# Peptides against a protein of PDB entry 3MAZ: the designs that were tried, part 1

Every score and structure here is a prediction.

Target 1, 99 residues: chain A of PDB entry 3MAZ
Amino acid sequence: VLNPMPACFYTVSRKEATEMLQKNPSLGNMILRPGSDSRNYSITIRQEIDIPRIKHYKVMSVGQNYTIELEKPVTLPNLFSVIDYFVKETRGNLRPFIC
Target 2, 99 residues: chain A of PDB entry 3MAZ as posed
Amino acid sequence: VLNPMPACFYTVSRKEATEMLQKNPSLGNMILRPGSDSRNYSITIRQEIDIPRIKHYKVMSVGQNYTIELEKPVTLPNLFSVIDYFVKETRGNLRPFIA
Unless a header shows other numbers, all headers, positions and changes below count from the first letter of the chain.
Peptide ipSAE is a variant of ipSAE made for these designs: the mean of its two directions, with the distance scale d0 fixed at 1.0 Angstrom where the peptide's residues are scored. Compare it only between designs on the same protein; published cut-offs may not carry over.
A fold fails the geometry check if it doesn't show the stated peptide or something in it is severely misdrawn.

## One batch from the design tools (peptide; made by RFdiffusion4, then SolubleMPNN)

Design b1_p22_1_s2
Fold by OpenDDE base, seed 4:
Structure b1_p22_1_s2 (fold): chain B 99 residues (1-99), chain A 22 residues (1-22)
Amino acid sequence: as target 1 above (99 residues)
Amino acid sequence: SEEEEERNKEIQEFLDSGAVEE
């Protein structure tokens, strides 16, 4: 039995995530996916303020929390909070990809 | 607007601060 995951979580590779975001930008621009190591994750975004920009972020599982690898790391209690953080910090510019 | 441009700049700076996955 697995706990619920954010709606924008997909078991896809970096390449597949990029393709998904490029193919259907109207569905959102942020995907959560499995990281290179077990229990870790990655965030792939397609930001489009001026021109489309693909970026990837590491979300490391640390104990019962998750740390987003940023210049100023942020630790949050769950993956839902991670998604919320990206949405709020970008003032809605980033939206979870809902397929 | 100038305000919007500043917000976009801040957003861009935030996103650029992320550690790119290797």
Scores: peptide ipSAE 0.587, ipTM 0.892, DockQ to the pose 0.809
Fold by OpenDDE base, seed 3:
Structure b1_p22_1_s2 (fold): chain B 99 residues (1-99), chain A 22 residues (1-22)
Amino acid sequence: as target 1 above (99 residues)
Amino acid sequence: SEEEEERNKEIQEFLDSGAVEE
């Protein structure tokens, strides 16, 4: 069954995602994009706490769940939960990019 | 404030915990 994707999902490359975030920071600072492998994804963010910083994360499809590749991996039931996790863990510092 | 700085530090540490290079 094909489920809907988070609003911040875009079929873009790492480079394109970076450019999108840099060009319109007011629209959000987090993008979900296709990973290098089928069914895997990547997260690209542009955080501005001290100075602008671009960072990328791996989101691996594991069975029917998704695991965010962090020092302490976090497994969640869907991509919406993945986005929510980043928002909550950063207390709203990260916001999905909506263009 | 010191409280905000500490919070930001924790957020930064979280974001540094899984970032991958090019």
Scores: peptide ipSAE 0.590, ipTM 0.892, DockQ to the pose 0.870
Fold by OpenDDE base, seed 1:
Formats: C-alpha cells, structure tokens, sequence
Structure b1_p22_1_s2 (fold): chain B 99 residues (1-99), chain A 22 residues (1-22)
C-alpha cells in the first residue's frame, strides 16, 4: 500500500537526478527521490540564477509528517506540501521536473 | 534591477541553508 507521490518523484540516484535536470532544464529543475533510508527522501535541484548549481536536501519522515532538513527545519504534512514549499519559498524559481 | 538582485540573494540564502554534499 503506497500513497500517491508527487509528479516530480523518481526512483533515481543522486547522480541520475543530476543528469536528468542537466539534460532537460526546460522540464523543471527539482526532483524528489528516495533517500538513503526507507521512508526518507532527498530533493535535488538545479538552480540557474547566475550559473548552474546542483544542490541536495534531506526530507525526513517523522511520524505522519515530513521535515525538510534546513538550518531552520520545516515540518509539513505530506510530500506534496514539501514540493509546494520549495516552489513558494523560491517565488517559482524552482519548478517540479515533469517528463 | 536592484529589487530583483535582492530577491535572488534571498533565494540563494534560503537554498544554502540546508544543502548537503554527502
């Protein structure tokens, strides 16, 4: 029994995610992927404000919620909210990768 | 513009606040 996942979720490695974002930047610049441990996830982005920059973030499953590992952690109710948070906090600079 | 540059600066600071290299 697996709940629906965000459209930008892919069962790929950190390396594969990076390659996907670099190859088709027009499709988006943010990917959600499996973390190193079960029930945890990672987000890979390819920001391009000045020069292309690849960065990764940890999304930890905590009870019924998810916490984005930032200097000031943010806890949200589901993965859809996690994606929405990154989009809103960056004023649309980040967009989910859809292919 | 200066306003856009300030916005981009804030976005960059946000993105730098949790990125991991491992």
Amino acid sequence: as target 1 above (99 residues)
Amino acid sequence: SEEEEERNKEIQEFLDSGAVEE
Scores: peptide ipSAE 0.586, ipTM 0.891, DockQ to the pose 0.852
Fold by OpenDDE base, seed 2:
Structure b1_p22_1_s2 (fold): chain B 99 residues (1-99), chain A 22 residues (1-22)
Amino acid sequence: as target 1 above (99 residues)
Amino acid sequence: SEEEEERNKEIQEFLDSGAVEE
């Protein structure tokens, strides 16, 4: 039985995710997508504080948890928490893309 | 404001700490 995925999860490529965010910035600026390896994911964001900036992050499946590959890795219990972390850490600057 | 600028700087530093190049 599969658990539900965050609303901002889409089975898209890095390029496609970038295009989605650029096309409809009003819908959000953060997408969760499949990583290069099974059970791993990637986050693509389009931050716009001064100018639009596209960035990507690795979210690695580790046991039953997930680790965001940052300079100082952060491990969380599920993908919902991963999304929440990005939202809270950026004080709402990042918002899940809801299409 | 100065406070907003500092906040944005901190956010940027966080986001720069793990970004993967294409």
Scores: peptide ipSAE 0.585, ipTM 0.891, DockQ to the pose 0.842

## One batch from the design tools (peptide; made by RFdiffusion4, then SolubleMPNN)

Design b1_p23_8_s3
Fold by OpenDDE base, seed 5:
Structure b1_p23_8_s3 (fold): chain B 99 residues (1-99), chain A 23 residues (1-23)
Amino acid sequence: as target 1 above (99 residues)
Amino acid sequence: EEEEEEEEEEEEEEEEEEEEEAG
């Protein structure tokens, strides 16, 4: 059985994702979106630790897994795990955007 | 092709670029 996509997945561009996060920060600060290539994805986040900052991360499909392009790349078995990683790593600072 | 490389953008810098285009 094929699992659904994470709730914070939207078929939006980089620009649209940024606008969504800016308009409604109370709904979350992390979006998963299609990447430039068909089987890849991107994560857009908006953090307000000191000042508002937008960051975009590559999520590369590698076989049956996904690799987050970080200084030290992280490989995970599915997109739900990718979202979970960002939530846990930031101790809940990052939350999936639910709209 | 959209550049999907890891990028950091400060919102203040984005606003400055928009102001620079408008002025």
Scores: peptide ipSAE 0.043, ipTM 0.557, DockQ to the pose 0.050
Fold by OpenDDE base, seed 3:
Structure b1_p23_8_s3 (fold): chain B 99 residues (1-99), chain A 23 residues (1-23)
Amino acid sequence: as target 1 above (99 residues)
Amino acid sequence: EEEEEEEEEEEEEEEEEEEEEAG
């Protein structure tokens, strides 16, 4: 029995994630994807504050938790909390990509 | 092998379109 992944999780590359966000910005602007190593992940976002900007963040598996690689790293208990963090931190500017 | 580091990229093609709409 496995827990489901966040709805914005897709088994895509960095490049493919960028293309997905560019093609359908109305569906959301945040994707969770597999990282370079097993059990690690990456977040790709596309924000249109002034101009369209793409950013990528590392999400490292640390024991049973996950650490977002930020200037000040944030550790959370699961991937759902990781997505929630990005939504709340941006006051809803970031929204999970749902196709 | 993908570079899995924190990075920021600007979308030049869409920037040009927005500049045309703003002009």
Scores: peptide ipSAE 0.039, ipTM 0.534, DockQ to the pose 0.036
Fold by OpenDDE base, seed 2:
Structure b1_p23_8_s3 (fold): chain B 99 residues (1-99), chain A 23 residues (1-23)
Amino acid sequence: as target 1 above (99 residues)
Amino acid sequence: EEEEEEEEEEEEEEEEEEEEEAG
């Protein structure tokens, strides 16, 4: 029994994620992708508030939880909550990329 | 190889170039 991954998870590189978001902004602006470590992940976002800005965040697996590496780190119980955090924190500005 | 760190990139609309700022 495996838990499904968030719909915006793709096995892509940082560069590929950036290109995906640039090419199809109507599909969303947030991608979850594998990190350098097999148990870690990264979030790539592309926001167009003033100008298009791309940011990458580390999502570290810590025990049964995940910590988003921010100036003020945020720890959440699962990857779905990680995605939800980004959506809520931006009041819906960030939306999962659904291809 | 690529160190996953917080990074900010600004897209230059005119040239479609990105400027990277290390976070």
Scores: peptide ipSAE 0.040, ipTM 0.568, DockQ to the pose 0.061
Fold by OpenDDE base, seed 4:
Structure b1_p23_8_s3 (fold): chain B 99 residues (1-99), chain A 23 residues (1-23)
Amino acid sequence: as target 1 above (99 residues)
Amino acid sequence: EEEEEEEEEEEEEEEEEEEEEAG
């Protein structure tokens, strides 16, 4: 049993997440999903700035924190903060997918 | 592979079936 998760968390595969975002872009463009390894996650986003682009980010569990695998890695205390980071860094361009 | 950390896909491209998640 998992603790409360962000609203945009879904137990879906990479492919399913992509399909969800493509099918209902008005509901948001960011999904948090399980990673291939235990306690790790992935973020899938779909941005339509110029053309539709899908990106996947690795979110690694490190101790009690989470590290987003970026050129300059970012470590945050919980998954809610991970979602907040993506929203803030994009100035609201990224929004949690709420089905 | 470093590509497992961050992957970019254009919707115009054919999605590759990968068993491994980015996580």
Scores: peptide ipSAE 0.027, ipTM 0.550, DockQ to the pose 0.229; fails the geometry check

Design b1_p23_8_s4
Fold by OpenDDE base, seed 4:
Structure b1_p23_8_s4 (fold): chain B 99 residues (1-99), chain A 23 residues (1-23)
Amino acid sequence: as target 1 above (99 residues)
Amino acid sequence: EEEEKKKKEEEEKKEKEEEKKAG
């Protein structure tokens, strides 16, 4: 059993997450999902700055924290903070997908 | 169908090979 998860967390595959974001862009553009066969997670985003772009980020569980796999990795204390990071870093361009 | 199995396997591989954001 997992502790409370962010509202944009869905137990969906990479493909399903992409389809969700494409189908209902007005509901948000960021999904948190389980990693494949692991305790890790992934963030799927769909930005439309110039053209629609789908990207997937690896979120690694490290001890009690989480590390976002970036050029300069960012470690945060929980998944809520991970979501907050993506929102803040993009100045609100990324918004949790809420359906 | 073998093609569907192959697609599923490919998607599973992709889920383990997520991108790294460049600054």
Scores: peptide ipSAE 0.063, ipTM 0.629, DockQ to the pose 0.167
Fold by OpenDDE base, seed 2:
Structure b1_p23_8_s4 (fold): chain B 99 residues (1-99), chain A 23 residues (1-23)
Amino acid sequence: as target 1 above (99 residues)
Amino acid sequence: EEEEKKKKEEEEKKEKEEEKKAG
């Protein structure tokens, strides 16, 4: 039995995630993907505030929690909360990419 | 084979170099 993952989770590479966001911006602008190794993840976003900008963030699995690698790290209890954080922090500018 | 391995290694390197958002 596997725990459900956020709907914007895809087993894609950094490059592929970027392409997905660029090709279908109407579907959302945030993807959760596997990290380079271990139980870590990465968030890829495409914001269009002024111009399209792609950014990537590390989400480190730490015990039962997840830490977003920021200047001031944010620790959250699950990946759904990680997605929620990005949505709230950007006041809805970021939306999960849903195919 | 070597080129694909190199591309994968380069992508893995990029994934380790993810950005940190200013707090």
Scores: peptide ipSAE 0.109, ipTM 0.666, DockQ to the pose 0.148
Fold by OpenDDE base, seed 1:
Structure b1_p23_8_s4 (fold): chain B 99 residues (1-99), chain A 23 residues (1-23)
Amino acid sequence: as target 1 above (99 residues)
Amino acid sequence: EEEEKKKKEEEEKKEKEEEKKAG
């Protein structure tokens, strides 16, 4: 199976992604979306550790790789790895939103 | 109409100002 993009990728805006996650939290809590006017992407998450919190992260295209804009940036070879990083880093708290 | 346009532009601006996770 050839999947060019992660299953949680949607061509939605920041607002739309937030709404999707809020509306159907059972489907997951992480969305990958296009960056604004760029080749980059953004990750929108909705974690419920204590209270629901929405956060957005930049995923910058760097050559053939992608860098997650963190305090300590993480560079990964593809967008699937980006999603995997968020899942692993949160020990499964974050799950890709599958609509 | 103008408010909706402004809101859309603000949303677009926010997409360029995403958060950075603390280490």
Scores: peptide ipSAE 0.143, ipTM 0.691, DockQ to the pose 0.172
Fold by OpenDDE base, seed 3:
Structure b1_p23_8_s4 (fold): chain B 99 residues (1-99), chain A 23 residues (1-23)
Amino acid sequence: as target 1 above (99 residues)
Amino acid sequence: EEEEKKKKEEEEKKEKEEEKKAG
């Protein structure tokens, strides 16, 4: 029995994720994708505060938890919590991309 | 062909270089 992945998880590259967010901004602005190494992930976001800005964040698998690579790293128990963190920290500015 | 491979390699390299959010 495996836990499901967040709805905004897609098996896409960095480039593909960027293109998805640019093409359909109404569907959301945050994608979770596979990282460069197995069991690691990346978050790609597209914020439109002043101008569209693309950013990418590392989500490192650490034991049974995940650490978001921030100035002050944040460790969370699962990927759902990782997505929730980005939503809450931006007060809803970031929304999971739902295709 | 070689240009496509080079571009793919560059994108793969970028996937290892992700940003850190400031506090």
Scores: peptide ipSAE 0.086, ipTM 0.640, DockQ to the pose 0.171

## One batch from the design tools (peptide; made by RFdiffusion4, then SolubleMPNN)

Design b1_p25_1_s4
Fold by OpenDDE base, seed 1:
Structure b1_p25_1_s4 (fold): chain B 99 residues (1-99), chain A 25 residues (1-25)
Amino acid sequence: as target 1 above (99 residues)
Amino acid sequence: EEEEERREEEERRRLKELFDSWKDV
């Protein structure tokens, strides 16, 4: 049983997430999805600063927290905070995909 | 205005640097 998940969480593959973001960019540009292993997740974003680019990041479960696998890892208490991190760091450029 | 355009350009640059620092898998 899953606790409440962020609105941009979808049980989709990397490929499907990419297609979703490309098909309806007006609905958002960030998706949270299941990772290859239990309790791990992945973030797929579609940035469009210059040209559209799809990027993927690992969100690893560490104890009761989550670590975004970046050059400088970021550890947060829950998945909502993970989404918030991406939104705030980009000052709203990244928006959760809501369909 | 010119000041607004400058701010937008600076933010664009900031975002580019930020995204570049986020190495994807």
Scores: peptide ipSAE 0.583, ipTM 0.879, DockQ to the pose 0.809
Fold by OpenDDE base, seed 5:
Structure b1_p25_1_s4 (fold): chain B 99 residues (1-99), chain A 25 residues (1-25)
Amino acid sequence: as target 1 above (99 residues)
Amino acid sequence: EEEEERREEEERRRLKELFDSWKDV
């Protein structure tokens, strides 16, 4: 059993996450999902500044922390902080997908 | 009105630049 995870965490594939976001955009535009390895994860977002775009980012487990693989990597203490980072940086444009 | 529109445009630009800086995989 997994410890408490962010509300937008779903045990889905990249494809499924994409479909979820496209099917119900009103429920949010950001999903956290399992990565390809052990404690790694991925973030899938559906941005629509101009046109809808699906993007994926790696969240690598590094020791007790997590690093978001962005142009300028960001290291955070937990997955909740990872979600918070995306919400905060976009000032609410990105919202966790809640279904 | 015009001020609000300008702020929205500025935020849109900011977000666009931000997302562009986030290279996806």
Scores: peptide ipSAE 0.585, ipTM 0.879, DockQ to the pose 0.810
Fold by OpenDDE base, seed 3:
Structure b1_p25_1_s4 (fold): chain B 99 residues (1-99), chain A 25 residues (1-25)
Amino acid sequence: as target 1 above (99 residues)
Amino acid sequence: EEEEERREEEERRRLKELFDSWKDV
């Protein structure tokens, strides 16, 4: 049984996530979705610093924690913290997609 | 105004560098 998930979590594919963010940018620019295997996830974001760009980041389950696959990996205790990390590091530029 | 614009540009640059440091899959 899965614990409660972040509000921006959707059981969608990479393609669907891309479409969601492109069609309704006013609702947010970041979603959490299932990864290729059971206990891993992916973050899909729509950057719009200059021109719109879709990027995907891997969130790996490691023990009871999660590691975001960054140049300098970041390990956090839960998925809520993962979302919070993206929001805080970008000082609000990234916002969870809420619909 | 000019100082605010400068701060915004610096943040923009910071974000670009931050995004570039993330592993895209």
Scores: peptide ipSAE 0.590, ipTM 0.881, DockQ to the pose 0.748
Fold by OpenDDE base, seed 2:
Structure b1_p25_1_s4 (fold): chain B 99 residues (1-99), chain A 25 residues (1-25)
Amino acid sequence: as target 1 above (99 residues)
Amino acid sequence: EEEEERREEEERRRLKELFDSWKDV
């Protein structure tokens, strides 16, 4: 059984995700995408605090959980929680890209 | 409104510090 994925998940490359966020910033600024490995993912965001900048973060599958590879790693139970983490930490500044 | 501007500036600063702490790959 394949568990449902967050709405901002797209089977796109790093470059494609970047282009999506730059092309339609009004649709959101955060995308979840496949990582280099089957069970890993990446988060691509478009910051716009001062000037627009694209950043990428690794989300590693560890056991039954996922760890966001930040300087201080954050481990969460599922990908929905991963998205929620970014939304909450930024108090809504980061919003899932929905098209 | 000065108070509103202050709050926005503070949040902007908070976010910048937060994002800076997030090392990307």
Scores: peptide ipSAE 0.589, ipTM 0.881, DockQ to the pose 0.815

Design b1_p25_6_s3 (from b1_p25_6, 11 letters changed)
Fold by OpenDDE base, seed 1:
Structure b1_p25_6_s3 (fold): chain B 99 residues (1-99), chain A 25 residues (1-25)
Amino acid sequence: as target 1 above (99 residues)
Amino acid sequence: SKEEEEEEKKKKEEEEEKRRKELLL
């Protein structure tokens, strides 16, 4: 049983997430998805600042919190906060993909 | 002191910029 998930969460693979973002870039550029056979998650982003670029981030479940795998890891209380972090830190450049 | 506050502010801005760049492709 999982608690409510962010609107940009989809049970898709890395490949599928990339395709979704490429197909409808106007709907957003960030997707949260399940990690590889684990309780962890991954975030796939697609930005078009100059040319289309894709990147994936790992979101590790640690206790009741989540840690974003960055140069300096960031730990947050829930997945909603994780999404908010990506949006805020990029000053709105990253937007959750909403179908 | 004012200098320490400015140094701390500068450090925070640098860290923020670094975080932003890591997320902006």
Scores: peptide ipSAE 0.563, ipTM 0.854, DockQ to the pose 0.586
Fold by OpenDDE base, seed 2:
Structure b1_p25_6_s3 (fold): chain B 99 residues (1-99), chain A 25 residues (1-25)
Amino acid sequence: as target 1 above (99 residues)
Amino acid sequence: SKEEEEEEKKKKEEEEEKRRKELLL
C-alpha cells in the first residue's frame, strides 16, 4: 500500500498517460505515474501553446525526498510538492489531470 | 551597492525564466 498520493497520480504507462491527456485536455495536462522498475516516478505533460507537445520528466526517489531531473535538478520533500512545483513555475499553465 | 543588487535581481529573473521555459513547451 502506497502513502497518500497526489490526485493526478495514476498507475499507467507512458503511452496510456499520453492518451489520457490528449483525450481529455480540459481535465488537466499533467500526470504523475510510476517509473519503469524502481520506486521512481515520471511526470507526463501535454501543452497546446502553439501545437500539441508532449514531454516526460524523471522524478527520482532519493532518501525521503524526490528530485526532478532538470537542467538544474530540484529536490522536494514529497510528491505533492513536486506537483506544486510544476504548477507554480509555469504560473498555472500546467494543471494536474483530474478525472 | 544598488547596482550589484539590481544585477542580482536580473540574474534571479533570468534563472526563473530559464526554469519556466524548460517546463513550457
Scores: peptide ipSAE 0.561, ipTM 0.853, DockQ to the pose 0.602
Fold by OpenDDE base, seed 3:
Structure b1_p25_6_s3 (fold): chain B 99 residues (1-99), chain A 25 residues (1-25)
Amino acid sequence: as target 1 above (99 residues)
Amino acid sequence: SKEEEEEEKKKKEEEEEKRRKELLL
């Protein structure tokens, strides 16, 4: 049992997340999912600007915060903030998958 | 100086664009 999680969090595998995003792109294009056997997480996105593209990001639990693994890592206080970061930095292009 | 400020601003905007591209596609 987990504490409150972002609405786009699903206990799914990388493959399942990809399939969800491909099946219903109108519901959003970003999913938060568990990391493999860890307290870490992963973000899966599906962009459809020119051609459909899938990309995954690591979200590492560091102390009481979370760090998005990027060229220049970004540390945020909670997973809700992580989702907000993806939305804001992409100016709304990335949207939480809500079903 | 004004020129230095504009150069720094341009550099910052370029870095922001790189971050945005990393999150897209």
Scores: peptide ipSAE 0.562, ipTM 0.856, DockQ to the pose 0.658
Fold by OpenDDE base, seed 5:
Structure b1_p25_6_s3 (fold): chain B 99 residues (1-99), chain A 25 residues (1-25)
Amino acid sequence: as target 1 above (99 residues)
Amino acid sequence: SKEEEEEEKKKKEEEEEKRRKELLL
């Protein structure tokens, strides 16, 4: 059993995450999902600022922390902080997908 | 100086905007 995970965490594939976000955009636009055969994770987002766009981010487990793979990587202590970062930096535009 | 502080503030705001855009698109 995994330790407590963010509410937007789902054990889904990249494809499934995309479908979830497209089907019910009102429930949120950000999903955390497991990486393939690793302890790493990925975040899938669906933005509709101009046109619907899907983007994926890598969240790498580094020691006891997690690093979001960005132009300038951001390291945070846990996955909850990772989700919070996405919400905060986008001033609430990104919202965890809750169903 | 105040001018240096303003330039630093501007730089930080530009970096923040860049990060935000990377996450929004």
Scores: peptide ipSAE 0.560, ipTM 0.853, DockQ to the pose 0.668

Design b1_p25_7_s1 (from b1_p25_7, 7 letters changed)
Fold by OpenDDE base, seed 3:
Structure b1_p25_7_s1 (fold): chain B 99 residues (1-99), chain A 25 residues (1-25)
Amino acid sequence: as target 1 above (99 residues)
Amino acid sequence: MSDLEEIGEAVEEEEEEEEEEEEEE
């Protein structure tokens, strides 16, 4: 039995994710994608605070949890919580990309 | 209007970009 993935998950590369966010900013500004390793993921965001900025975050699978690679790492129980973290910490500035 | 909060300071991903560049070569 496979659990569902967040709606902003796409099997795309870093480059493709960047292009998706740039071309359709109205659809959201955050994509979850596969990492270089099978059980790891990455988050690509495009924030427009002062200028458009693309950033990529590593989400490492650690046991049954996921750790967002930050200066102060954040460990969460599932990928939905990872997405929720990005949304809440930015008070909704980051929104899942829904295509 | 509300103040915008940012997420914590990131250790950003670098590996995938390097891999993509290698695949494009």
Scores: peptide ipSAE 0.112, ipTM 0.582, DockQ to the pose 0.079
Fold by OpenDDE base, seed 2:
Structure b1_p25_7_s1 (fold): chain B 99 residues (1-99), chain A 25 residues (1-25)
Amino acid sequence: as target 1 above (99 residues)
Amino acid sequence: MSDLEEIGEAVEEEEEEEEEEEEEE
């Protein structure tokens, strides 16, 4: 049984997520999606700081927490906190994709 | 002014992209 998911969660592939962000950048630039074939997740972002850049972050399920796979990994208690982290760290540059 | 803060260096999902692309073909 899964708890409620963030609004920017979509059951889409990496390619599909990329297309969503490219086609409708006004709706947001961050998507949470399922990982390959586990309880893990991925974050696809499209930032336009200088030029549009697509990046994909791994969000690993570790026990009841989630770890964002970074140089310095960040562990958070839930997926909502994961989304919040991306928003805060970018000072709002990243916004959840809502359609 | 200060530049936008960037998220730390990601361990990108490169291998999974190929797998998903193969599944979508």
Scores: peptide ipSAE 0.101, ipTM 0.585, DockQ to the pose 0.080
Fold by OpenDDE base, seed 1:
Structure b1_p25_7_s1 (fold): chain B 99 residues (1-99), chain A 25 residues (1-25)
Amino acid sequence: as target 1 above (99 residues)
Amino acid sequence: MSDLEEIGEAVEEEEEEEEEEEEEE
């Protein structure tokens, strides 16, 4: 049994996440999903600032923390903080996908 | 509103061939 997960976490593939975001953009534009390894995750986003753009980010489990794979990596204490990071850094442009 | 690029440039997740094959089935 898993610990509490963010509401935008779904056990879906990259392709499925992309389709979910495309089909129901009004429900949000950010999904957290399992990575290739059990303790790693990925974030799929669909932004529509100018044109629709799909991007996928790696979230690596490092010890008891999580690191977002950016040019300047960001390490956070839990997955809720990871989601919050994406929301606040985009001033709410990114919103968790809730269905 | 700011773009995600405000967070910084990212190394995007690579597609896994094994996962792609499973999605095609």
Scores: peptide ipSAE 0.113, ipTM 0.583, DockQ to the pose 0.053
Fold by OpenDDE base, seed 5:
Formats: structure tokens, C-alpha cells, sequence
Structure b1_p25_7_s1 (fold): chain B 99 residues (1-99), chain A 25 residues (1-25)
């Protein structure tokens, strides 16, 4: 049984993700995308707190969990939890990009 | 709770560039 991916997951490059977020900010500002290595992912965000800022984060597969590569790494059980983490930490400023 | 200010841009960029180079080969 395959679990579905988060709705904001797209098989796009860093550049494509950036363009998607810039073109349609009303649809959300966070994209999950495949990483360069197997089982790894990246998250691209576009926050507009003062000015628009694009940032990228690595989400590394570690055993059955995922670790967001931050100064203080955060380990979560699945990709849905990863998305939820970004939403909660920004108090809703980040929203999954939904086409 | 962790700070979201730090990004993995440099590491990710290097890895993506390596993939692009492999695809061009």
C-alpha cells in the first residue's frame, strides 16, 4: 500500500519551484520537491514578511523518519509532518502550494 | 522549535549541479 504524497509535492527543480511560487503566490508559498539523492527531498518557500524571500531546505531521509536540515535539525515521522511543521512554525505564514 | 532562517542552499545547489552535469553527459 502506497501512501500519498503531500499535495504540495511536485516533481520539479529548484528553479521551477521558485518560478511556480513567484507566478502564483495566492496558491501558496511552499513546495516539496525531490532531492538529488534517493529518498531525499527539498522544500522551497517564498515568504513575504517584509520583502519576498526564497529559501530552500533539505529534508533528509533518516531511517523511517525525515530530518529537516536546520541549524537545529528537526526529525519528523513523515513528509506530511514536515509540511505541518513549516506551517506551524510560521503560524500559518507558510501554506502548501496547491495548483 | 527550530529557527527557519538557516537554509541548505549551498549544499543543495552543489548536488543539483552535479545532477545536471551527469545529465549533460
Amino acid sequence: as target 1 above (99 residues)
Amino acid sequence: MSDLEEIGEAVEEEEEEEEEEEEEE
Scores: peptide ipSAE 0.049, ipTM 0.564, DockQ to the pose 0.049

